# Designs tried in a protein design run: peptides against a protein of PDB entry 5A53. Part 210

Target 1, 230 residues: chain A of PDB entry 5A53
Amino acid sequence: LVENVKQALFIPGQSCNKNLHDIMVDLSALKKPDMKRFNRKNDIHPFEDMSPLEFFSEKNDCSLMVLMTSSKKRKNNMTFIRTFGYKIYDMIELMVADNFKLLSDFKKLTFTVGLKPMFTFQGAAFDTHPVYKQIKSLFLDFFRGESTDLQDVAGLQHVISMTIQGDFQDGEPLPNVLFRVYKLKSYKSDQGGKRLPRIELVEIGPRLDFKIGRIHTPSPDMVTEAHKKP

## One batch from the design tools (peptide; made by RFdiffusion4, then SolubleMPNN)

Design b2_p26_8_s3 (from b2_p26_8, 9 letters changed)
Fold by OpenDDE base, seed 3:
Structure b2_p26_8_s3 (fold): chain B 230 residues (1-230), chain A 26 residues (1-26)
Amino acid sequence: as target 1 above (230 residues)
Amino acid sequence: DDDLFVSSGHNKLNPEVLKEREELKK
């Protein structure tokens, strides 16, 4: 049974600023058509009280949420939330570094809305470290899109690349995750009379470097239920 | 990678999203 595409709700928090708003717009564009945005700021503090998010999840039928907040301690903070049965499953704070680039900073390329991105993950910790495993799971889940049997190469338009910025040891601060988006361009290269298919990756944005913040992990019971195949 | 899939626990289709998908397939 193919689960329906998860819907995402983008929520500006009370401290949402122009930069976060712009980031929200650009990131949410990658989730179209499976995305909703609130226009009003909401005073939500998910690590203090999760009940407003659970309410929004149920009311909007969204199992994915992104809360946009900013403070001195947590600048440009995107809190990614997943729900199971409209209850909080997991949360992670990802703070966007100031060196971010918006879609407007790149060459505008036409792309078909709703195509599933291919993901690439660079860094062994994505498969071994609990926090990076959660990040990998989150982004794969967030952008999974429609399960098209036709993952024909012809249907692949864009690649999302996630890279752990450097090596780290136990007890050290967790390196940032570099988020990059590329469009695949197919060219026929004429080399020596043979037309070879050439694929080129062109960055299209946004470009985001994520600093990892606070994390909420699901209960063992919720993990078991969430992994049950119908 | 089926082991990484987290269910939403609900399979509701948003009618607006369905409509937008149908429009994009035309």
Scores: peptide ipSAE 0.192, ipTM 0.611, DockQ to the pose 0.717
Fold by OpenDDE base, seed 2:
Structure b2_p26_8_s3 (fold): chain B 230 residues (1-230), chain A 26 residues (1-26)
Amino acid sequence: as target 1 above (230 residues)
Amino acid sequence: DDDLFVSSGHNKLNPEVLKEREELKK
């Protein structure tokens, strides 16, 4: 059973600012056409009451949500939410550091809407640490797109790179996750009469450094149900 | 690794929507 592409809903919170709005626009552009955005601010506090998000998930048929909020304690906070059966499955706060770059900060490159990105993950913790495993799962799930059997290299347009910023020990604050987006550019190199295909990675943005905040994890029962192959 | 993906539990395959999306990719 091929599941339909998950739809994402981007929600400005009451404290959403211009920077978060711009980040939302740019990040959501990578999710087109499988994205909806609210234009109005909504007073939602997902770690206090999840019911409004479950309502929005069902009403908009979106199993992915991103809530944009900002406070002194949680500046430029993007809360990523997944639902299962329109109930909250998991949540994670990812705060965007002030050094972010927008698409406008890079050379404008046209990209085809709806192509699945290739992901690269740098850091062993993406496979071993529960929080980074959740982040890896989330982003893969978020940008999975259509299950095209043809991961034909010819269809690869862009790469999303996620890097854990440095090593850490138990009890230390979790390092940031560096989010980078690259476009594959094919050049015909005329070096010496042999047309060697040269592939270059060009950063296209956005550039986001995510500080990890609060996390909600699913119950074991929800995990089992959500991973059941129909 | 299919084990990394979470089902939404509500996404129904609509063949018509799939066709429309394929047409938008052309």
Scores: peptide ipSAE 0.216, ipTM 0.658, DockQ to the pose 0.467
Fold by OpenDDE base, seed 5:
Structure b2_p26_8_s3 (fold): chain B 230 residues (1-230), chain A 26 residues (1-26)
Amino acid sequence: as target 1 above (230 residues)
Amino acid sequence: DDDLFVSSGHNKLNPEVLKEREELKK
């Protein structure tokens, strides 16, 4: 069963500011052509009432949503939402730290739209800790793209790196997740007649450090239904 | 540990998005 590529809807909340809007534009560019953006602010509070998001999921046929809000307590907050059957499956707040970089802060490189990125995850907690497992699952799902049998090595253009910022113990605040995007650049090194292919990673942006906020986890019943292969 | 991928089986691709994808594959 070839699963259809999940579509993402980016929703500016009522408190969306210019910086968060710019972050939204740059992050959503990585999801092209499988993204929609609202141009109007919407007053949505997903941890109080999820119904508006379920409505938007169904109306726009988007199983991925990102709500952009900002407050004193939750500055530059990107709430990532997944739906199953147009019902909320899970949610996670990821707050962008002030040290963010936009695509305009990097050397402009042409890239082919629609190529699936390769992911790298740094930190054992991505495989063991429930919150980081959810983050890993979310980003893999968000950028999965088309399941082409031939991930032709020729099609690898982008690498998305996600790193847990430091070690932590039980009961400590969860470290930030460092989000980095690289383009693979092939150089023909003409060194002495042996063309050794040199591959370099060039950061292209955006650069985002995510602070983890509130989380909504699916019910056991929804987990079971979501894992049922038709 | 089955990676929790929410099934995308309910997603209907917009015909415009499908066309854009086909153009990008060429």
Scores: peptide ipSAE 0.031, ipTM 0.511, DockQ to the pose 0.583
Fold by OpenDDE base, seed 1:
Structure b2_p26_8_s3 (fold): chain B 230 residues (1-230), chain A 26 residues (1-26)
Amino acid sequence: as target 1 above (230 residues)
Amino acid sequence: DDDLFVSSGHNKLNPEVLKEREELKK
């Protein structure tokens, strides 16, 4: 059985600020049309009580959620949540560093809404370290979109690059994940009278450096159920 | 690669939509 595209719900927390709101708007634009946003702040503390998120998941039929909060300890915090059967599957806090760039900071390029981005992952830990494996899984799942043959025909338009910032050893703090979004731009190169098609990657934003925070992992039983193909 | 994806547990495509997609692939 093929599942429908997962819907994402973006939730401003009580401590959501203007910067987080702007980040939310820009990031959620990449998830259109499969995205909902709350206009009101909600007092949710997912690592204390997950029940409100499960309620919102079910009420809004969203298996992806992003909670926007900010505190002194966890500034510009985006908590990414996935649900299975409207129950919490996993959670991860990704705090946006202050050096972020919005879509408005880049040259405005038109893009087609609903096209699936291609992902690139840089860093061996995405395949070996459990936290980075979760991040890889999360973002692939979050932006999977609809598999349509039309997307293949329309060609690759967007690339999302995720890079682990530097090497680390066991017991060291986990390096940030650098989130970058590019558009493929086709150029006709006039080099030497032969028009060779040239493809360039143009950064379109947002630019986000994610600091890894708290994580919730599913039970082994829930993992087994969630990986069962219907 | 399939092992990276998690089911929603509730969101199944309508069989009619699946048929339409399969017909478009032909």
Scores: peptide ipSAE 0.223, ipTM 0.662, DockQ to the pose 0.331; fails the geometry check

Design b2_p26_8_s4 (from b2_p26_8, 10 letters changed)
Fold by OpenDDE base, seed 5:
Structure b2_p26_8_s4 (fold): chain B 230 residues (1-230), chain A 26 residues (1-26)
Amino acid sequence: as target 1 above (230 residues)
Amino acid sequence: EDDLFVSSGHNRVNPEVLEEREELKK
């Protein structure tokens, strides 16, 4: 059995501000057509009560959710939620730093909707540290798209780069994760009569630096069930 | 190798149905 593409639901919280709304719009555009957005603010506190999110997951048939909230302690907070059987599997707070850039801050490039991004991860901790492993898993899962056997090179349009900002030791605060989106631009360079295909990476946005906040991890039993191949 | 992908626990389709949907998107 193969699972269909996971759908994402973007939910503005009660404290969602204009900047966070704009970030939501731009980030969610990368998940089209497999994305829904609520237009109304919802008073949800997932670390206090997860039941409203489970309800929304089931009602909207979305196994991915992003809650947009902002406070003095957790400014520009994007809580990423995954569900298994419409029950909360994991949650992670990723707070967007103030140096963010929107799609409008970059050169407008047309892109085909529905193409799967290629991911690059920079930092050994993505493979060794539990929190960064969760982040890696989350984003790969979030943007996995359709499992086309034809990951034809012809279908590669954009690259998402995720970088851990610096080294850290045990007991130190976890470094931010730098989220960058690039489009592959192919151009023919005439160098000396030989047309060599050149590929350039052009940043298209959004540009987001994520500060890591609170995390909810699944029970061992739920992990076992969620990793069972159907 | 720990599978990086987590099941949704729902929306399971037969491979044949996925192929049909992919063909309809072409």
Scores: peptide ipSAE 0.209, ipTM 0.676, DockQ to the pose 0.361
Fold by OpenDDE base, seed 4:
Parts: structure tokens; C-alpha cells; sequence
Structure b2_p26_8_s4 (fold): chain B 230 residues (1-230), chain A 26 residues (1-26)
């Protein structure tokens, strides 16, 4: 069963600002061609009422949504939503720190649209802590793209790196997740007649540090249904 | 790796959404 590529819908909230708009444009560019962006602001409060998001999921046939909002308490907030059967599966607020960099801040490297990124995760908590497990699952799901059998290294264009910023103990605030995007650049090094391929990673952006906010987790019943292989 | 099969469902993609996706491929 070739799973269809999940489509993403980017939604500016009523409080969406210029910075969030720019971040939205750059992040959504990584999801091309499997994304849609709304041009109009929508007054959505997902942790108060999820029904508008379920409606948009169904109407646009998008199982992935990103709501862009900003407030004094939750500045530069990207709420990532996944749906199953057009019902909310999970949600997580990821607030972008002020030190973000846009694609325009990096050297313009041409990239082919639609290539599957390689992911790297740094931090043990991605495999052990429920919140970071959800983040890992979310981003893998978000950018997985087409399952091409050709894991051809030749088709690998970019790497998405996610790093937990430091260690933490139980009861402490969860460290930020550092989101970085790199392009693989192959150089033919002519050393002594043996052309050894040299691969370098070049950061291409965007650069985002995510502060973790509120989380909605699926019911046990929804988890069971979502894991059922057809 | 728990491949969460989170599907959008069985609904047909709205034609407008298809057109927008095709425009984004250009």
C-alpha cells in the first residue's frame, strides 16, 4: 500500500503577524507541492474549539495543518495539527524564538521541489519522552513525502536536523527544539587521481528554535484506529 | 518506527485544491 503523501494546510490566525507570515511562507516551501496556504486570517482557537480545524481538514483534504498565531503569552506560535478521518488526532504548540532566520538570510541554493528529506534527531528524549516522541512523529509525518523505494543517496538533496537544546529533569521546563535545514553539496575532490566524493552540509534555512507549548494527545481509541493497517 | 497512518480520509480532493497544488509545482 503506497500511502498517499499527506497534504498540509497553513492557516494564518487572526493574530498572525508579518514575522509569522514570512516563517509560514518559508516553512511551507519545504512542503511543496503538497501544501496549501490560506490568504485570509481565520479566528481559530484550537484548544477551545477544534471543530473549525476539522472542517478545514475535510474541506481541503488535508491531514496536516499549521495555525499561525501570536499573543503576549504565546508569541510566534505555530500550532501543528494532525487529523485522522478529518478528526483531530493530536496538536502541539511550537513557538518560534526571535532568533529565527528566513531563507533569504542564507545563500540561495536551488533545490528540487518534492524530494524527501533525511531526518536527524539529536537527544535521547526523542525516543523516551512522550512530548518529544510526538514531535519526532509529527515532523517525520509532515515531511515524509512520497515513499520512493529508491533510498538512492543520489536523490538525497537535503537534511532536516532536530536537536533538543540541553538536558532536563522531571518537573523542569522542556528544552527548545532546534530546527535546521541543510543541503547536501557534493564536491569532486581531485586528490591524487582518486576522485573521492566529498559531501558537505550547507545550511539553507529556515532556522527555527521551537519553544514547546500546549499539547493535545489522541484518545486511546483513536490511537488504535490510526495504527490499524488497512 | 510506529508509522502512524494518519489519513485525511476518503474524501475527494476539492478541484480548487488540486489546481492550487498544480500551480505550486510550476
Amino acid sequence: as target 1 above (230 residues)
Amino acid sequence: EDDLFVSSGHNRVNPEVLEEREELKK
Scores: peptide ipSAE 0.034, ipTM 0.570, DockQ to the pose 0.451
Fold by OpenDDE base, seed 2:
Structure b2_p26_8_s4 (fold): chain B 230 residues (1-230), chain A 26 residues (1-26)
Amino acid sequence: as target 1 above (230 residues)
Amino acid sequence: EDDLFVSSGHNRVNPEVLEEREELKK
């Protein structure tokens, strides 16, 4: 059974500011056409009460949600939420550092809507550390798009790079995750009569450095159910 | 690789969401 493409709901929280709104617009553009954005601010505190998010998940048929909030303690906070059967599966706070760049900060390049990005992950912790494993799973799931049988190299337009910023030891604060988006450009180099296709990566944005905040993890039973192949 | 993906637990297409998707494809 091929599951339908997961839909994402972007929710401005009560404390959503202009910067977060702009980030939301740019990040959600990468999820088109499988996204919905609320225009109104909603007073949601997911780590205090998850019920409103479960309600929104069911009402909007969105198994992915992103809550945009900002406070002194958690500036530019994007809470990424996944649901299973319209119940909260997991949550993670990813705070955007002030050095972010928007799509408007890069050369405008046309892109086809709905093409699945290729992911690259830099850092061993993405495969070994529970938090980074969750982040890897989340972003792969978030941007999975339509299951095309053909990883048609011809359909590869975007590369999303996620890098753990530096090494860390046990007990140290978790390094930021550097989120970068590139477009593949094919150039026909006429060098020497052989049309060798050159592929170049051009950064297109947004550029986001994520500081890791609070996390909610699913119960073992929910993990088992969510990984069951129909 | 398949183990990295989590099921949504639902295969329902809400007509309203379909319409919104079609609008976003334009």
Scores: peptide ipSAE 0.236, ipTM 0.598, DockQ to the pose 0.659
Fold by OpenDDE base, seed 1:
Structure b2_p26_8_s4 (fold): chain B 230 residues (1-230), chain A 26 residues (1-26)
Amino acid sequence: as target 1 above (230 residues)
Amino acid sequence: EDDLFVSSGHNRVNPEVLEEREELKK
């Protein structure tokens, strides 16, 4: 049994502002066609009551959700939610730093909608630290797309890079995660009469630095069920 | 290898249906 591509629902919270809306639009563009967006603001506080999110998950048949909120304590906050059987599996708050760049800040490059990005992770903690493991799992799952066996190198158009900003020790605040999106551009370099294929990475946006906020983790039983092959 | 992917717990399709969808996208 194979599961359909996970659908993402982007939800503006009551405190959603223009910046968050723009970020939402740009990030959700990477999830097309497997994305829905609400046009109306919704009063949702996921760490106080998760039931509205479970309701939206079921009604919209979306196992991925992103809630856009902003407050003095949690500015430009994107809460990423995954569900299993329309029940909350995990949640993580990722606050976008003010230095963000939108797609409009970069050279407009044509891209094919629906192609699966390749991920690169920089930082040992992505493999060792529980929080960064969750982030890695989340983003890989979020942008997994259709499992086409034809991930021929020829089909690779986008690279998403996630970097842990600096080293940290136990008990220190968790460094930000730097989210970058690149397009692969093939050049024929005429260097010295030999046409060598040159591939360059061109940043296309959005550029997001994520500050890690609150986290909800699943129960061990839910983990076991969610990792069962369908 | 830690399964990096979490099931949605819904929208399970038969592999045969997936193949048909891939053929329709060609």
Scores: peptide ipSAE 0.268, ipTM 0.704, DockQ to the pose 0.364

## One batch from the design tools (peptide; made by RFdiffusion4, then SolubleMPNN)

Design b2_p27_3_s1 (from b2_p27_3, 10 letters changed)
Fold by OpenDDE base, seed 3:
Formats: structure tokens, sequence, C-alpha cells
Structure b2_p27_3_s1 (fold): chain B 230 residues (1-230), chain A 27 residues (1-27)
């Protein structure tokens, strides 16, 4: 059974500003065609009341949501939400640092909409630390796209890279996650009569440094249900 | 599982593996 591609809904919160809107547009471009965006601001506070998000998940048939909010305490905050059966599965706040770059800050390259990304994660904590494991799971789930046969190399055009910014010990603040997107450029290299393809990575944006905020984790029962094979 | 995406074929351990992966798929 080919699992249906998860659909994403981008929601501007009441405090959404121009910068967050621009970030939303650029990040959501990576999820095309499997995304929707609201044009109107919605007053949603997911860590106080999750019911509006569950309603939007069901109404729009989206199991992925991103809420865009900004405050003095949580500037440029992207709350990533996943649902299972239109109920909240998990949530994580990722605040975009002020040094962000938009797609317009990079050289315009031809990009085919709907192609699957490759992923790379730098940092041991992505495999061991519960918060970074959740982030890894989230971004894989968010941008995986359609199941394709591995033989379609033509369907691979870009890499999503996530890096933990530095080392940390138990009890220390969690380092930021550096989000980068690269396009693959293949060149034929003539070395010694064997043409080995040379691949170059070109950053295409957006460039986002995520500060980790609040987290909601699923109950053990919900985890069990969500991982059951149909 | 619905959220088990950790072992997807498109997960690359390092940038250095990308050329090798692309070569394997082009053959």
Amino acid sequence: as target 1 above (230 residues)
Amino acid sequence: GYFDVSNEPLLVKSFEEIPELMKKFSE
C-alpha cells in the first residue's frame, strides 16, 4: 500500500508579521504541491488549547500543521504540529533566529516542484536525545513526499540538511538546529577514462537557524496506535 | 509505521555519500 503523502497546513497566528510570512512562504514552497496556506490570521495558542488545531486538521485533511507566531519571549516562532486521526500527536516550537535568509537571497535556480528531497542530519544527538530525535522524525515526516522507486535518480534534486550547532552536556541549553537546503548539480568528470559523475551542492535557501522552544510529546498509547501497520 | 520514517532510502549519513548514491541509481 503506497501511503498517501501527508498534507501540510500553514497557519498565520494573530502575531504573525511580515518576516514570518516570508519565511512561511519560502519554507512551504518545499512542501508543494502537498500544502495549504491560510491567508487570514487565526488566534491560536496551541499550548493552552489544542482543539482549534484538531479542528483545522480534520476540516482541511492535513496531518501536518505549522503555526506562525511572534512575541518578545518567542520571536519568529514556528510551531510544528503533527496529528494522528486528527488528534494532536506532537508539537514543537522552533524559533527562527534573526540571521535567516530567504530564497530571494540566493541565486535563482530552476526547481521542479514535487520532487523528493534527500536528508542529512549532523550531530549524534539526532539519534540519541529525545528532543532531537523528535526533530529528525518531524522533518523526515514533513518533507518525505511520495514513495518513489529508488531507480528514479531524475526525481532527486535537493538535499535538506539539519545540523546541531555545537556540543552540549546534560542540563545545558539545547543548541540550535541549522536548517539548510541544497540543490544537486551533476557534472561529468573525465578522470582516467572512467566518467564518474561529480556532484556539487549549491545552497538555494531558505536558511533558518532554529532555537528550540516548548515541546508536546505523545502519550505511549498514541505512539503505539500511530505505529500500527494498517 | 505511520511515523517510522527514520530508515527511508533518502536518508544520507553524510554529504560524501551522495555521489555514491547517485551513481548507484544511474547504473
Scores: peptide ipSAE 0.130, ipTM 0.752, DockQ to the pose 0.717
Fold by OpenDDE base, seed 4:
Formats: sequence, C-alpha cells, structure tokens
Structure b2_p27_3_s1 (fold): chain B 230 residues (1-230), chain A 27 residues (1-27)
Amino acid sequence: as target 1 above (230 residues)
Amino acid sequence: GYFDVSNEPLLVKSFEEIPELMKKFSE
C-alpha cells in the first residue's frame, strides 16, 4: 500500500512576527515539495476553537499544520497540529528559544529537495514519557516523506536529530527538545585496502530549541480509528 | 495505519551507526 505523503500547511497567526516568519520559511523548506504556506495572517486560537484548523485541513488537503504565534506568555510559539479525516487528532505547542539559528547562519550546501531524512532521538523519555512520545511520533510523521520499499543510499542526504536537554524527575518542568539538522558528507577513505566510506555530519540548520507548551491528545476512539489498517 | 510510523522511518540510534546503515543499503 503506497501511503500518500502527508502534506503540511504553515499558517502565520495574527501575532506572527519576523523571527517566526523566518523560522517558518526555513523549517518548511525541509518539508518541500509537500508543503503549503499562507502569506496572510489568520486569527486562530486552536486551544479555544479548533474549527478553523479543521476547515483549513479539509480545504487544503493537509493533515499536518503549523500555526505561528507569539505572546508574552508563549513567545515564538509553533503549534503543531495533526488531523485525521480532517478532524483534530493532536496538538502540541513548541516555543522556539531566542538562541535559534536560521539556514543563513550555516554554510550553504547543495541540498536536494524531497529526499528522505534519517532520524535520531536522544533521551530515553522519547520511548517512555507520553509527551516526548508524542513529539517523536509527530516529527517522524511530519518528515518521513514517501513510503518506499527500496531505499537508495544516494537518496540519504540528511539527518534530523532531536535531543531532550537533560534529565528530569516526575513533577519537574519538562526539558527542552533540541532540534538539529545535519547533512551527510561522504569521503572516500582508503584504510588498509578496505574502502569504507568516511561519513561526516555537517550542521545545516535550522537550529531550534523547543520549549514544550500546551498539549491536546486525541480521544481513545480516535486513536483506534487512526491506527486501523485500511 | 494512518499514524503507523513504526517500520518506515529510517531510525538511527546513534550517529556512529550511519556508516553501517549506508553500507547496508549499498549492498
């Protein structure tokens, strides 16, 4: 079953600023060609009323959405939304820390659009803690690209890395998630007659540290329906 | 399933596994 690649819609909220716009442009570049962006600001408050997002999901045939907003309480906030059957499945607020780096802050490297990333997740909580499990699921779902039986090595060019910033105990604030993107650089190494390729990772951006905000989780019924094999 | 991402994404446990992964797909 060839699963269609999930399409993403990036939406500037009413409070979207220049920094958020730049972050939106750079992050969405990793989702090309399966991405749309709105140029106009939209007054959307997803934790108050989800209906506008469901409307946009259906109208644009996008099961992934990112809303860009900023306030004193939630600065540089990227709300990631997934839909199932054009209804809200889950949402998570990820606020970008002020130490972010754009693609322009890194060495420009040739990048082929549409190639599948590799993923790395650093931190045991990505497999055990409900919030970090949701983040892992979200980013895998967001950037996995086409489902192909044959993976060409030539099609592997970059790695998306997510790291939980430090240890935490129950009841403590959740540590930030460090988002990093690396390009693979292969070198021919002649080591003792075994031609093993030497691979180096070069950071290409964007660099984003995410502070976790509000979360919406799906109903058990919706989870069951979404995981049914067609 | 629509949200079954378990078997399709290229998950690498560490950066050190990347060369080995590249070799596996080249064979």
Scores: peptide ipSAE 0.142, ipTM 0.751, DockQ to the pose 0.736
Fold by OpenDDE base, seed 2:
Structure b2_p27_3_s1 (fold): chain B 230 residues (1-230), chain A 27 residues (1-27)
Amino acid sequence: as target 1 above (230 residues)
Amino acid sequence: GYFDVSNEPLLVKSFEEIPELMKKFSE
């Protein structure tokens, strides 16, 4: 079953600022062509009322949404929302730390729109801890692109890397997730008769350190329904 | 399933595996 590519909707909240706008533009560029952005600010408070997001999901046929808000308590907050049947499945607040870098901060490299990323996840908690499992699932779901049987390696140009910043124990604040994007650069190595291509990773941005905020998890029933193979 | 990443995104365990992976696909 070729699953249709999930469409993403980026929504500036009422408190969206220039930094968040720039972050939104750069992050959404990785989701092209399967992305829409609102140009107008919308007053949405997803943890108070989810109904506006469900409405936008249905109206725009987007099962992925990102709400951009900023406050003193939740600065540079990106709320990632997934829907199933246009109902909220899960939500997570990821606040971008002030040390972010935009695409303009990196060397401009030619980037082909619509190519699938590779993914790397660094940290055991991505496979064991519920919150980091959700983050892993979210980003895989968000950026996986088209389901193509042909993993044309020639079509692999970039790597999305997510790293848990340090170890943590139970009861401690959850470490940030370091979001990095690298482009693969192939060099013809003339070293020895076998031309083994040398591959280098070049960071292309954006560079985002995510602080984890509030989370909404799906009900067990929704999980069951969402995982049913048609 | 709708959230099943059935088309396994190319999960790379380490950056060191990327060159090896690329070699396998270039052959």
Scores: peptide ipSAE 0.117, ipTM 0.744, DockQ to the pose 0.661; fails the geometry check
Fold by OpenDDE base, seed 5:
Structure b2_p27_3_s1 (fold): chain B 230 residues (1-230), chain A 27 residues (1-27)
Amino acid sequence: as target 1 above (230 residues)
Amino acid sequence: GYFDVSNEPLLVKSFEEIPELMKKFSE
């Protein structure tokens, strides 16, 4: 069964500013060609009323959405939303820290659109802590692209890396998640006999440090339905 | 499941495993 690639919709909220717009453009570039962007601001408050997002999910046939908002309390906020059957499955607020870097801040490298990324997740909590499990699931689901068994290795060009910024204990504020994107450069080492390709990672951007905000988790019933094998 | 990502073949444990993964898919 070829799983259809999940489409993403990027939505500027009413409070979307220039920085958030630039971040949106750069992050959404990694999701091409499976991405749509609204050009107009929309007054959406997903933690108060989810109905507008469900409507947009269905109308645009997008099971992934990102709402761009900014306030004093939630500056540079990217709300990531997933739907199942055009109903809200989960939501998470990820606020971009002010130290962000855009694609223009890095050396321009040729990027082939539509290639699948490799993924790395650094931090044990990605496999143990519910919030970081959700983040891991979200980003894998968001960027995995087409399920092709035979992706020619020649087509692997970049790595998405997510790192939990430091250790934490129960009851402490959750550390930021460091989002990084690297391009793979393969060098043929001419050194003796076994051509071990030397692979170098070059950061290409964007560089985003995510502060975790509010979370909506699916109901047990939705979890059961979503995990049913077809 | 619809959100099952556990079997993603391009998920690596560390940056150090990337060369090995690339080799595996080239064969």
Scores: peptide ipSAE 0.322, ipTM 0.850, DockQ to the pose 0.763

